# Peptides against a protein of PDB entry 5TDY: the designs that were tried, part 13

Target 1, 88 residues: chain A of PDB entry 5TDY
Amino acid sequence: EKKIDGRRKAAVLLVALGPEKAAQVMKHLDEETVEQLVVEIANIGRVTPEEKKQVLEEFLSLAKAKEMISEGGIEYAKKVLEKAFGPE

## One batch from the design tools (peptide; made by RFdiffusion4, then SolubleMPNN)

Design b1_p11_4_s1 (from b1_p11_4, 4 letters changed)
Fold by OpenDDE base, seed 4:
Structure b1_p11_4_s1 (fold): chain B 88 residues (1-88), chain A 11 residues (1-11)
Amino acid sequence: as target 1 above (88 residues)
Amino acid sequence: VADIIKEWLSE
């Protein structure tokens, strides 16, 4: 497993959410952080399937641990990520 | 989602 830095993880997740959901999420962040993330997204380059899988699985694990989402199958959660998750 | 993003950015 390749280690992914936090900034990269954030960029990968935001891109996975789509522009509309990503924008809603970033409304909860300060302006400087948003600018940082925009730069990361702009320079995201290629996201491998393995990298995306790793980021999404970590996200789902953290979200469930924080009770941000209901318990359920991780594979199902992945399928509905873009629609089900918002500015959380 | 934003809270998790904040955690990742604090790494």
Scores: peptide ipSAE 0.682, ipTM 0.942, DockQ to the pose 0.771; fails the geometry check
Fold by OpenDDE base, seed 2:
Structure b1_p11_4_s1 (fold): chain B 88 residues (1-88), chain A 11 residues (1-11)
Amino acid sequence: as target 1 above (88 residues)
Amino acid sequence: VADIIKEWLSE
């Protein structure tokens, strides 16, 4: 498993969400951070399936740890994300 | 989602 830096992880996730949802998320960040992320997204280049999978799985893990999703809901959330943002 | 992004940016 390749190590992904935090900025890259954020960019990958935001791109996976799509521009509209990503914009909604970034409204919770300060302007300077948003500008940095936009630049990161603009220079994201190729995102491998492995990279996207890794980012989304870490996202779910962290979401569970922060009690954003229940223990029993993580598998459901994973399926939703895989369906929406997973393999084409 | 934003909170997780903030965590990633703190790495």
Scores: peptide ipSAE 0.685, ipTM 0.942, DockQ to the pose 0.825
Fold by OpenDDE base, seed 1:
Structure b1_p11_4_s1 (fold): chain B 88 residues (1-88), chain A 11 residues (1-11)
Amino acid sequence: as target 1 above (88 residues)
Amino acid sequence: VADIIKEWLSE
């Protein structure tokens, strides 16, 4: 497992969410941060399946720890994430 | 989601 830069993780997640949901999420961030993330997204290049999986798994772990999502199967959550998870 | 992103950006 390769260590992923925090900015990279954020970009990968936002791209995975899709443009509409990503936009809603970024409404909760300050302007400078949004600009930085947009640049990161623009230069995201190729995202490997392994990288995406790693980011999403870490996201789910953190989300559960913060009680942002209910407990449940990681695999199920991953399947629903792109379509259902919103600006939180 | 935004809270987690903020956490990642603080690394």
Scores: peptide ipSAE 0.682, ipTM 0.942, DockQ to the pose 0.837; fails the geometry check
Fold by OpenDDE base, seed 5:
Formats: sequence, structure tokens, C-alpha cells
Structure b1_p11_4_s1 (fold): chain B 88 residues (1-88), chain A 11 residues (1-11)
Amino acid sequence: as target 1 above (88 residues)
Amino acid sequence: VADIIKEWLSE
């Protein structure tokens, strides 16, 4: 798989969330970080299905590792993401 | 989600 830099991963995730939800997430970030992310989003270009899948899978892995979601919730979360953002 | 974003930005 292709290595994706952190800024790109963040942009891909935020775009996948949609503008309203992305805005809610970015309320937890400082102004400079938000500006950086907006630039990344503006220059995101094409997001391949492979890239989106890779980002979302890493997100789920990290969310699990941080106990943001239970191990039993991973499958459910994957299904939710598949419905919301397409097959992952 | 924001915490993971922060982690990615720290890479």
C-alpha cells in the first residue's frame, strides 16, 4: 500500500465526513491547525477508493487502540462507515 | 475524531 502523510490522512477523513461534521470536529483544533487543514482539503484533488479505505481503516484501528470504541464495536463501526462513506 | 487528527498531524 502507498504511504499517506498525516496531513493527507486528516484531509481525506474530514472530506469523507462532510462539511457539517468536519466543522464540528475542527472545533476541537486550534485556529492555525484548522487553517492548515483547510489548505490540505482545498488541495486534496482526487481521493482514490484505495486511499479512502486505507485512511478509514487506520482511523478505526487507532480508535480501537485508544479505546474510543470497543473491540466488539469495530465491526459495527466498519458497517457504519461503509454505509456513510462507501465500501471500505 | 479530533484526537486522531491531532495524532496524524504529529507525524
Scores: peptide ipSAE 0.678, ipTM 0.941, DockQ to the pose 0.868

Design b1_p11_4_s2 (from b1_p11_4, 6 letters changed)
Fold by OpenDDE base, seed 5:
Structure b1_p11_4_s2 (fold): chain B 88 residues (1-88), chain A 11 residues (1-11)
Amino acid sequence: as target 1 above (88 residues)
Amino acid sequence: IADIILEWLKE
């Protein structure tokens, strides 16, 4: 796997969510952070299917570790995310 | 999701 910059990971995830959901997420962040993310999104360029997959898988792993999703739920969540936001 | 994003930004 290619090493992905943390700022890029954030941008990739937000773009994958779509503008409406991304906006809802960013409402939980301060203005300076939002501005930073918008800059990263503006400079995201091409997002490869591999990058999307890698970012989403890392997201799911972190979400599991933080107990945001259950052990049994991660497989389901992965399938949902792959279908909705994964490789297109 | 926001929490994870913040962690990524701290890397």
Scores: peptide ipSAE 0.691, ipTM 0.947, DockQ to the pose 0.788
Fold by OpenDDE base, seed 4:
Structure b1_p11_4_s2 (fold): chain B 88 residues (1-88), chain A 11 residues (1-11)
Amino acid sequence: as target 1 above (88 residues)
Amino acid sequence: IADIILEWLKE
């Protein structure tokens, strides 16, 4: 399993969300951070299914830890994310 | 989501 750079994780997640949702997320970030993310997205290249899976799983783990989602909803969230952004 | 993004950028 390959270690993924934090900047790349961010780019992978944002690309997975799609341009509309990604834009909504970045509205909560400062201008300099947005510029950084845009550069990372522009240079993301090919995202492997394994990278995508790793990023989404780490996202869910962190979201749970921050109580952004309930423990009871974590399994549901995994299924939703896999259906929406998982392997096609 | 934004908070998680920021944490990743701090790595």
Scores: peptide ipSAE 0.692, ipTM 0.948, DockQ to the pose 0.810
Fold by OpenDDE base, seed 2:
Structure b1_p11_4_s2 (fold): chain B 88 residues (1-88), chain A 11 residues (1-11)
Amino acid sequence: as target 1 above (88 residues)
Amino acid sequence: IADIILEWLKE
């Protein structure tokens, strides 16, 4: 498992969400942060299936820790994300 | 999601 830079993790997640949903998420961030993320997205290059998997799994782990999703729902959420954003 | 992204940017 390769270590992924935090900025890259953010870019990978946002790209996986798609432009419309990514934009909605970024509306909650300040202008400077948005500009930073846009640059990261623009220079993301190739995202490997392994990177995407790692990022999404870490996202789910953190979301669970923050109680954004129920403990019993994490597996379901993972399946939803994989079906929506996982396949290449 | 934004909150998690902010945490990643602090790394």
Scores: peptide ipSAE 0.691, ipTM 0.948, DockQ to the pose 0.813
Fold by OpenDDE base, seed 1:
Formats: C-alpha cells, sequence, structure tokens
Structure b1_p11_4_s2 (fold): chain B 88 residues (1-88), chain A 11 residues (1-11)
C-alpha cells in the first residue's frame, strides 16, 4: 500500500462522507483546521478506489478501537458514513 | 470522526 499523508486521508474521508455529513463533522473543528481541510478537499483531484479503501479501512480500525461505531464490514460502514453517520 | 481527523492532521 502507498503511504497516504494525514491531510490527504482527512480529505478523502470527508469527501467520502458527502458534503452534508462532512459539514457536520467540520463544525467540531476550529476555523483554521476547517480552512486547511477545505483547501485539501478543493485540491483532492483523483481519488483511486484503492486509496479510498485504504483510508476507510484505517478509519474503521480507529473508529472501532474508540468504540465509535459498531463492528461490521467496510461496505456497511461506508453506507453508514454516507447516509447516517453524524458528526463525531 | 473529528477526533480521527485531528489525529491524521498531526501526522
Amino acid sequence: as target 1 above (88 residues)
Amino acid sequence: IADIILEWLKE
């Protein structure tokens, strides 16, 4: 797997969440951080399926470790993220 | 989610 920098991971995740959920997440961040993330999102360019998968897998690993989400597969988690997962 | 984002931004 290719190493993805943290800023890129954040942008990929936020885009994957969709604009509504991404906005809900960002309201919990300070202004400077939001500005940074918006720039990253604006310049995200091409996101490969492999890159997206890698980011989501890492997210799921961290989220499960923090007991933020129920255990489950990547596909289910992706649906939760896009449709129902609120700010956190 | 925000917590994880912040951790990534520290990398």
Scores: peptide ipSAE 0.690, ipTM 0.948, DockQ to the pose 0.749; fails the geometry check

Design b1_p11_4_s3 (from b1_p11_4, 4 letters changed)
Fold by OpenDDE base, seed 4:
Structure b1_p11_4_s3 (fold): chain B 88 residues (1-88), chain A 11 residues (1-11)
Amino acid sequence: as target 1 above (88 residues)
Amino acid sequence: MAEIIKEWLAE
């Protein structure tokens, strides 16, 4: 497993979400942080399937730990992320 | 999602 810096993880997630959903997420961030993320997104380059998978799995793990998603819904969440943002 | 992003940016 390759280590991914936090800025890149954020950019990968936001790009995976698409512009509308990404914008909704970034509404909860301060303006300077948004500008930083836009730069990261602009310079994201190629995102490998392995990298995207790693980021999404970490996201799910953290979301579960923070009880942002129910335990009973974790498998469903994995399916949703896989279908919406996973390998094509 | 924003909470997780904030944590990633704090790494």
Scores: peptide ipSAE 0.630, ipTM 0.930, DockQ to the pose 0.761
Fold by OpenDDE base, seed 3:
Structure b1_p11_4_s3 (fold): chain B 88 residues (1-88), chain A 11 residues (1-11)
Amino acid sequence: as target 1 above (88 residues)
Amino acid sequence: MAEIIKEWLAE
């Protein structure tokens, strides 16, 4: 796996969510951080399937550790990722 | 989701 910059990970996730949902997430961030993320999104360029999969899997791992989603939801999400982007 | 983003930005 290639190491992904933290700012890059955030931008990839937000783009994956779409503009409406990304905006809702960013409401929980300070204004300066939002502006920085908008710049990152504007310069995101190409996102490879591998990069997107890596970011989403890390997100799910962290979400599980923080008990943000149910175990069943995590398992289902992983299956969706495998179907969409191929095996790990 | 915002909390995880904050952690990524702190790296």
Scores: peptide ipSAE 0.635, ipTM 0.930, DockQ to the pose 0.785
Fold by OpenDDE base, seed 5:
Structure b1_p11_4_s3 (fold): chain B 88 residues (1-88), chain A 11 residues (1-11)
Amino acid sequence: as target 1 above (88 residues)
Amino acid sequence: MAEIIKEWLAE
């Protein structure tokens, strides 16, 4: 597993969400932060399936720790990720 | 999601 810097993780997540959802999330960030993220997104380049999986799994782990989503929801999401990016 | 993003950016 490769170490991914925080800015990269954020960019990968936002791109995965799509422009509309990403925009909604960014409304909760200050202007300077948004500008920073836009630059990261613009220079994101190729996102590998492994990288995307790693970012999304970390996101789910953090979301669970913060009780942002139910245990059942996290389990479901992990199953989706496993089917989409896990071993085929 | 924004909260987690903020934490990532603070790393």
Scores: peptide ipSAE 0.631, ipTM 0.930, DockQ to the pose 0.792
Fold by OpenDDE base, seed 2:
Structure b1_p11_4_s3 (fold): chain B 88 residues (1-88), chain A 11 residues (1-11)
Amino acid sequence: as target 1 above (88 residues)
Amino acid sequence: MAEIIKEWLAE
């Protein structure tokens, strides 16, 4: 498993959300940070399925730790990810 | 979600 830069993780997540939802999330960040993230997104380049899977799974793990989503929701999301990015 | 992003940016 490759280590992913924190800024890259953020960019990958935001791209995965889509432009509209990503914009909504970024409204909770300071303006300078948003500008930095936009640059990261613009230069994101190729995102592998493995990288995307890693980022989303880490997100779910952190969301669980912060009690942002229920256990059932996390398990469901993981199953969806496995279906989408699992064994080829 | 933004809070998680903030943590990633703080790494």
Scores: peptide ipSAE 0.633, ipTM 0.930, DockQ to the pose 0.838

Design b1_p11_4_s4 (from b1_p11_4, 4 letters changed)
Fold by OpenDDE base, seed 1:
Structure b1_p11_4_s4 (fold): chain B 88 residues (1-88), chain A 11 residues (1-11)
Amino acid sequence: as target 1 above (88 residues)
Amino acid sequence: IAEIIKEWLAE
């Protein structure tokens, strides 16, 4: 497994969420951070299935640890992220 | 989600 830097992880997740949900999430970040993330997203290039899986798995792990989401499988989490997750 | 992103950006 390849190590992914934090900025890349954030960009991958935001792209996976879609622009509408990503925008909602970024309302909780400061202006400078948003600008930095937009640059990362603009330069994201190819996101491999492996990267996406790795990022979503780490997200799921962290979200569960923080009790932000209920327990469940990665497939369900992916569906939620892509279709329903809001500004959290 | 934003809190997790903040953690990633702090790495």
Scores: peptide ipSAE 0.682, ipTM 0.944, DockQ to the pose 0.770
Fold by OpenDDE base, seed 2:
Structure b1_p11_4_s4 (fold): chain B 88 residues (1-88), chain A 11 residues (1-11)
Amino acid sequence: as target 1 above (88 residues)
Amino acid sequence: IAEIIKEWLAE
């Protein structure tokens, strides 16, 4: 399993969310960070299925740990995100 | 989601 740097993880997730939802998320970040992420997204290049899987799993793990999603909501969230980046 | 992204960017 390849290690993914944090910047790449963020870019992969944001791309998976789609431009509209990604924009909504980035409204909670400072302006400089948003600019950096936009650059990362623009240069994301090829995202492997393995990367997408890793990013999603880590996201869900962290979201669960932070109680951002309920135990029963994990599978739902996973399905939503998978559908989001499924259609590449 | 933003909070998780912030955490990733802090790595």
Scores: peptide ipSAE 0.683, ipTM 0.943, DockQ to the pose 0.788
Fold by OpenDDE base, seed 3:
Structure b1_p11_4_s4 (fold): chain B 88 residues (1-88), chain A 11 residues (1-11)
Amino acid sequence: as target 1 above (88 residues)
Amino acid sequence: IAEIIKEWLAE
């Protein structure tokens, strides 16, 4: 398993969300951070299935730790994410 | 989602 740069993780997740949803998420970030993320997204290049899976798994883990998702819904949420942000 | 992104950017 390769360690992924934090900025890259963010870019991978945002690209997976799509431009509309990514824009909504970035409304919660300061302007300078948004500009930095846009640069990362512009230079994201190829995202391997392994990277995407790793990023989404870490996201779910962190979301659970922050009680953003109920424990009973973790598996369901994982399937939803894989369905919505899977290979495209 | 934004809060998790902030944490990633702080790494």
Scores: peptide ipSAE 0.686, ipTM 0.944, DockQ to the pose 0.791
Fold by OpenDDE base, seed 5:
Structure b1_p11_4_s4 (fold): chain B 88 residues (1-88), chain A 11 residues (1-11)
Amino acid sequence: as target 1 above (88 residues)
Amino acid sequence: IAEIIKEWLAE
């Protein structure tokens, strides 16, 4: 398993969500942060299936830890995110 | 999602 830096993880997740959903998420971030993410996205290059998997798994783990989703909701969340995959 | 993004960016 390859280590992914935080900025890359964020970019991978946002690209995976697609532009419309990514835009909705970015509305919760300050302008400077959005600009930084846009740069990361612009330079994302190829996103491997492994990276997407790692990022999604970490996201779900963190979401669970923060009780944003229940343990029983993890599988559901995975399916939702998988179906949310957009162009990358 | 945004909150987790923020945490990743703070790493």
Scores: peptide ipSAE 0.683, ipTM 0.943, DockQ to the pose 0.800

Design b1_p11_5_s1 (from b1_p11_5 with I2L)
Fold by OpenDDE base, seed 5:
Structure b1_p11_5_s1 (fold): chain B 88 residues (1-88), chain A 11 residues (1-11)
Amino acid sequence: as target 1 above (88 residues)
Amino acid sequence: NLVAEVIKEWL
């Protein structure tokens, strides 16, 4: 497993969401953060399936750790992400 | 927003 920096992870996640949903997410971030992420997205290059899987798995792990999704809901969340962003 | 909160954690 390769280490991915935070900005890269965020960019991968946002690209996976698509532009419309990504824009809605970015409304919750400060302007400087948005600018940084836009630059990172612009330079994202190729996102490998391995990177995407790693990012989405970490997303789920953090979401669970924050108790923003129940432990019982983690499998449901995985299925939703698979449908929305591709197989994970 | 869940995604935004996770992103904030990464940055």
Scores: peptide ipSAE 0.688, ipTM 0.946, DockQ to the pose 0.843
Fold by OpenDDE base, seed 3:
Structure b1_p11_5_s1 (fold): chain B 88 residues (1-88), chain A 11 residues (1-11)
Amino acid sequence: as target 1 above (88 residues)
Amino acid sequence: NLVAEVIKEWL
């Protein structure tokens, strides 16, 4: 399994959300962080299927660990996110 | 919020 840089993971996730939703997310981040992420997004290049899978799985894992998604909502959330990432 | 909090963990 290839380790993905944290900034890269964030960029992959934000691109999947689209520019409008990504912008809303970044409103919760400090200005310096936003600037860094914009650079990563601009240079994201090709995102492999493996990267997308890793980012999605780690996202769900962290979201669950933070108890920000109910037990019954995990599977549904996964489907929503997979849809956001587009066809594989 | 949720996405932002996860991203903060990655950075």
Scores: peptide ipSAE 0.714, ipTM 0.947, DockQ to the pose 0.790
Fold by OpenDDE base, seed 4:
Structure b1_p11_5_s1 (fold): chain B 88 residues (1-88), chain A 11 residues (1-11)
Amino acid sequence: as target 1 above (88 residues)
Amino acid sequence: NLVAEVIKEWL
């Protein structure tokens, strides 16, 4: 397993969500962070299926740990993200 | 926001 830096993980996730959803997310981030993420997104290059998988799994893990999604909502969240990360 | 909070963890 290849280690992915935090900035790249964030960029991968935001790109997968699409520009409209990504914009909604970034409204919750400070201005400097947004600028940094935009740079990462602009330079994201190729995202491998392995990276997508790692980012998705870590997202779900962290979301669950923060209890921001219920146990019953895990499968739903997974499906939503799988659609975002789905085959291109 | 769920996604935003996770992103904050990564940064």
Scores: peptide ipSAE 0.688, ipTM 0.946, DockQ to the pose 0.826
Fold by OpenDDE base, seed 1:
Structure b1_p11_5_s1 (fold): chain B 88 residues (1-88), chain A 11 residues (1-11)
Amino acid sequence: as target 1 above (88 residues)
Amino acid sequence: NLVAEVIKEWL
């Protein structure tokens, strides 16, 4: 399993969410971070199915660790994110 | 925001 750069992971996730949701998310980030992420998004190129899987799994892991989603909500969250990433 | 907080961890 290849290690993914943090900026890359963030860009992959934001692109998957779509521009509207991504914009809402970035309102919670500082200006410099937003600028950096916009650059990463612009240069994202091809996102492999493996990258999408890794990003999804790590997202769920961190979200759970932060107790921002319940254990019972893990299954639902996974389905939502899988839908956002699209079929591949 | 959940997504924002996770992204902050990645950066």
Scores: peptide ipSAE 0.707, ipTM 0.947, DockQ to the pose 0.797

Design b1_p11_5_s2 (from b1_p11_5 with N1D I2L)
Fold by OpenDDE base, seed 3:
Structure b1_p11_5_s2 (fold): chain B 88 residues (1-88), chain A 11 residues (1-11)
Amino acid sequence: as target 1 above (88 residues)
Amino acid sequence: DLVAEVIKEWL
């Protein structure tokens, strides 16, 4: 399993959300962070299926750890995100 | 929000 750079993980997730939703998320980040992420997004290139899987799984793990999603909502959130990433 | 908070952990 290849370790993914944090900035790359963020870029992968944001691209999956689409430009409109990604923009809404970025409103919660500081200006410098946004600039860095824009660069990563611009140079994202090809995202492998393995990267998508790793990003999704880590996202769900962190979201659960932060208790920001109810236990009953974890599975639903997973489906929503998988849909956002497109067909594998 | 949720996505932003997770991203902050990655950066």
Scores: peptide ipSAE 0.720, ipTM 0.950, DockQ to the pose 0.794
Fold by OpenDDE base, seed 4:
Structure b1_p11_5_s2 (fold): chain B 88 residues (1-88), chain A 11 residues (1-11)
Amino acid sequence: as target 1 above (88 residues)
Amino acid sequence: DLVAEVIKEWL
């Protein structure tokens, strides 16, 4: 398993969400962070299936750990993201 | 925002 740096994980996630939803997310980030992420997105290149899998799994793990959503919400998020990261 | 908070953890 290849280790993914944090900036790349964020970029992979944002790309999977699509530009409209990604923009909504980035409204919650500071200006410098947004600039950094835009650069990462622009240079993301090929995202492997393994990267997608790792990013999704870590996202769900962290989301649950933060207890920002209910267990049912986690399952919903999983389904949404699985579709986003699914076969194209 | 859930996604934003997770991203903040990664950075």
Scores: peptide ipSAE 0.710, ipTM 0.948, DockQ to the pose 0.828
Fold by OpenDDE base, seed 5:
Structure b1_p11_5_s2 (fold): chain B 88 residues (1-88), chain A 11 residues (1-11)
Amino acid sequence: as target 1 above (88 residues)
Amino acid sequence: DLVAEVIKEWL
């Protein structure tokens, strides 16, 4: 498993969400962070299936660890993100 | 926002 830079993980996730949803997420971030992420998105290049899988799994792990979603919510999130990232 | 909070963790 390859280590992924944090900014790259964020960029991969945001691109997967699409521009409209990504924009809504970015409203919760400070301006400098948004600018940094936009640069990362602009230079994202090829996103491998392995990267997509790693980003998705880490997202779900962190979401669960933060207890921001229930166990059922994890399954829902997996399905939603699978549509964005592709199959795991 | 869940996604925003996770992103903040990554940065």
Scores: peptide ipSAE 0.694, ipTM 0.948, DockQ to the pose 0.834
Fold by OpenDDE base, seed 1:
Structure b1_p11_5_s2 (fold): chain B 88 residues (1-88), chain A 11 residues (1-11)
Amino acid sequence: as target 1 above (88 residues)
Amino acid sequence: DLVAEVIKEWL
């Protein structure tokens, strides 16, 4: 696997969520971070299936580590996200 | 926000 830059991972995730949900997320980030992410999104270019997979897997891993999603809900969460990166 | 917290870890 190729290591993905943190800014790139964030941009990939935000784009996958769609503009409405992405906007809601970015309300929780500081101004400078938002500006940086907007630049990354504007220059995101091609996102490979592998990148999407890596971002999704790491997201689930971190979400679980933060105990913000139940352990038993990992498989369900993965399925939901794979369809459209639905609810946060 | 879950997504925001994860993103913060990446940055």
Scores: peptide ipSAE 0.711, ipTM 0.950, DockQ to the pose 0.815

Design b1_p11_5_s3 (from b1_p11_5 with I2L V6I)
Fold by OpenDDE base, seed 4:
Structure b1_p11_5_s3 (fold): chain B 88 residues (1-88), chain A 11 residues (1-11)
Amino acid sequence: as target 1 above (88 residues)
Amino acid sequence: NLVAEIIKEWL
């Protein structure tokens, strides 16, 4: 698999969430970070299905590591994300 | 925010 830089991962995730959810997320980020992410989103270009899957899977992995979701919830979360953000 | 915290780790 291709290695994705952090800035792009963030942009891919935010785009996948949609503008409404992305806006809510960025309220928790500092102003400079928001500006940087907006630029990345503006220049994101094409997001391949592989990139999207890769980013979302890493997101779930990190969410579990932070114990924000239970182990049993990972499979459910994957299905939710695939259903909500997978089929573009 | 979960997403925000994970994004911070990526940056």
Scores: peptide ipSAE 0.686, ipTM 0.945, DockQ to the pose 0.830
Fold by OpenDDE base, seed 2:
Structure b1_p11_5_s3 (fold): chain B 88 residues (1-88), chain A 11 residues (1-11)
Amino acid sequence: as target 1 above (88 residues)
Amino acid sequence: NLVAEIIKEWL
């Protein structure tokens, strides 16, 4: 399993969500962070299936970790993954 | 937003 940079993970996840959902997510980030992520997305290049899998699995893991903090977090995470693993 | 918070942790 290859190590993935945090910025790369974020970009991969956002791309997997699609432009509409990604935009909704980025509304919760500060302007500078959004600009950085947009650049990262623009230069994302090839995303391997393995890389995408790693990112989405880590996302799920982190979402589970927040389950006790946020009610409905797991259900939301599942919905995100369903969209991310959908037809592409 | 859960996704946004997770992204923040990655950055």
Scores: peptide ipSAE 0.686, ipTM 0.945, DockQ to the pose 0.845
Fold by OpenDDE base, seed 5:
Structure b1_p11_5_s3 (fold): chain B 88 residues (1-88), chain A 11 residues (1-11)
Amino acid sequence: as target 1 above (88 residues)
Amino acid sequence: NLVAEIIKEWL
């Protein structure tokens, strides 16, 4: 598994969400952070299926750790995200 | 927002 820096992980996730949903997420971030992420997104280049999978799995792991999704829900969430935003 | 909070952790 390749190490991905935080800024790239965020960019990959936001791109996977699409512009409309990404915009909604970024409304919860300060202006400077948004600017940084926009730059990262602009320079994202090619996002490999492996990167997408890694980022989404880490996202799900963190979401689970925050107990915002149930233990049983993690498997379902992985399937949904993989079909919608995972390897294309 | 869950996604925003996780992004904040990454940054």
Scores: peptide ipSAE 0.688, ipTM 0.945, DockQ to the pose 0.832
Fold by OpenDDE base, seed 3:
Structure b1_p11_5_s3 (fold): chain B 88 residues (1-88), chain A 11 residues (1-11)
Amino acid sequence: as target 1 above (88 residues)
Amino acid sequence: NLVAEIIKEWL
């Protein structure tokens, strides 16, 4: 399994969500971070199915870990995977 | 939200 840097993981996830949902997520980030992520997204290039799968599975794992403090977190994470995973 | 918090952990 290839290691993916955190910035790329974030970019892959945001691209998978689509621009509208990604924009909503980024409202919860500081402005400087948003600018950095936008640049990363702009230079994302090709995202392999393997990368996307790896990122989304890690996301789901982390989401499950936060379920204890996030109401509906597991269900939300599953929906994100189902809606975002696959060709777009 | 949840997605934003996970992204923060990646950065």
Scores: peptide ipSAE 0.687, ipTM 0.944, DockQ to the pose 0.807

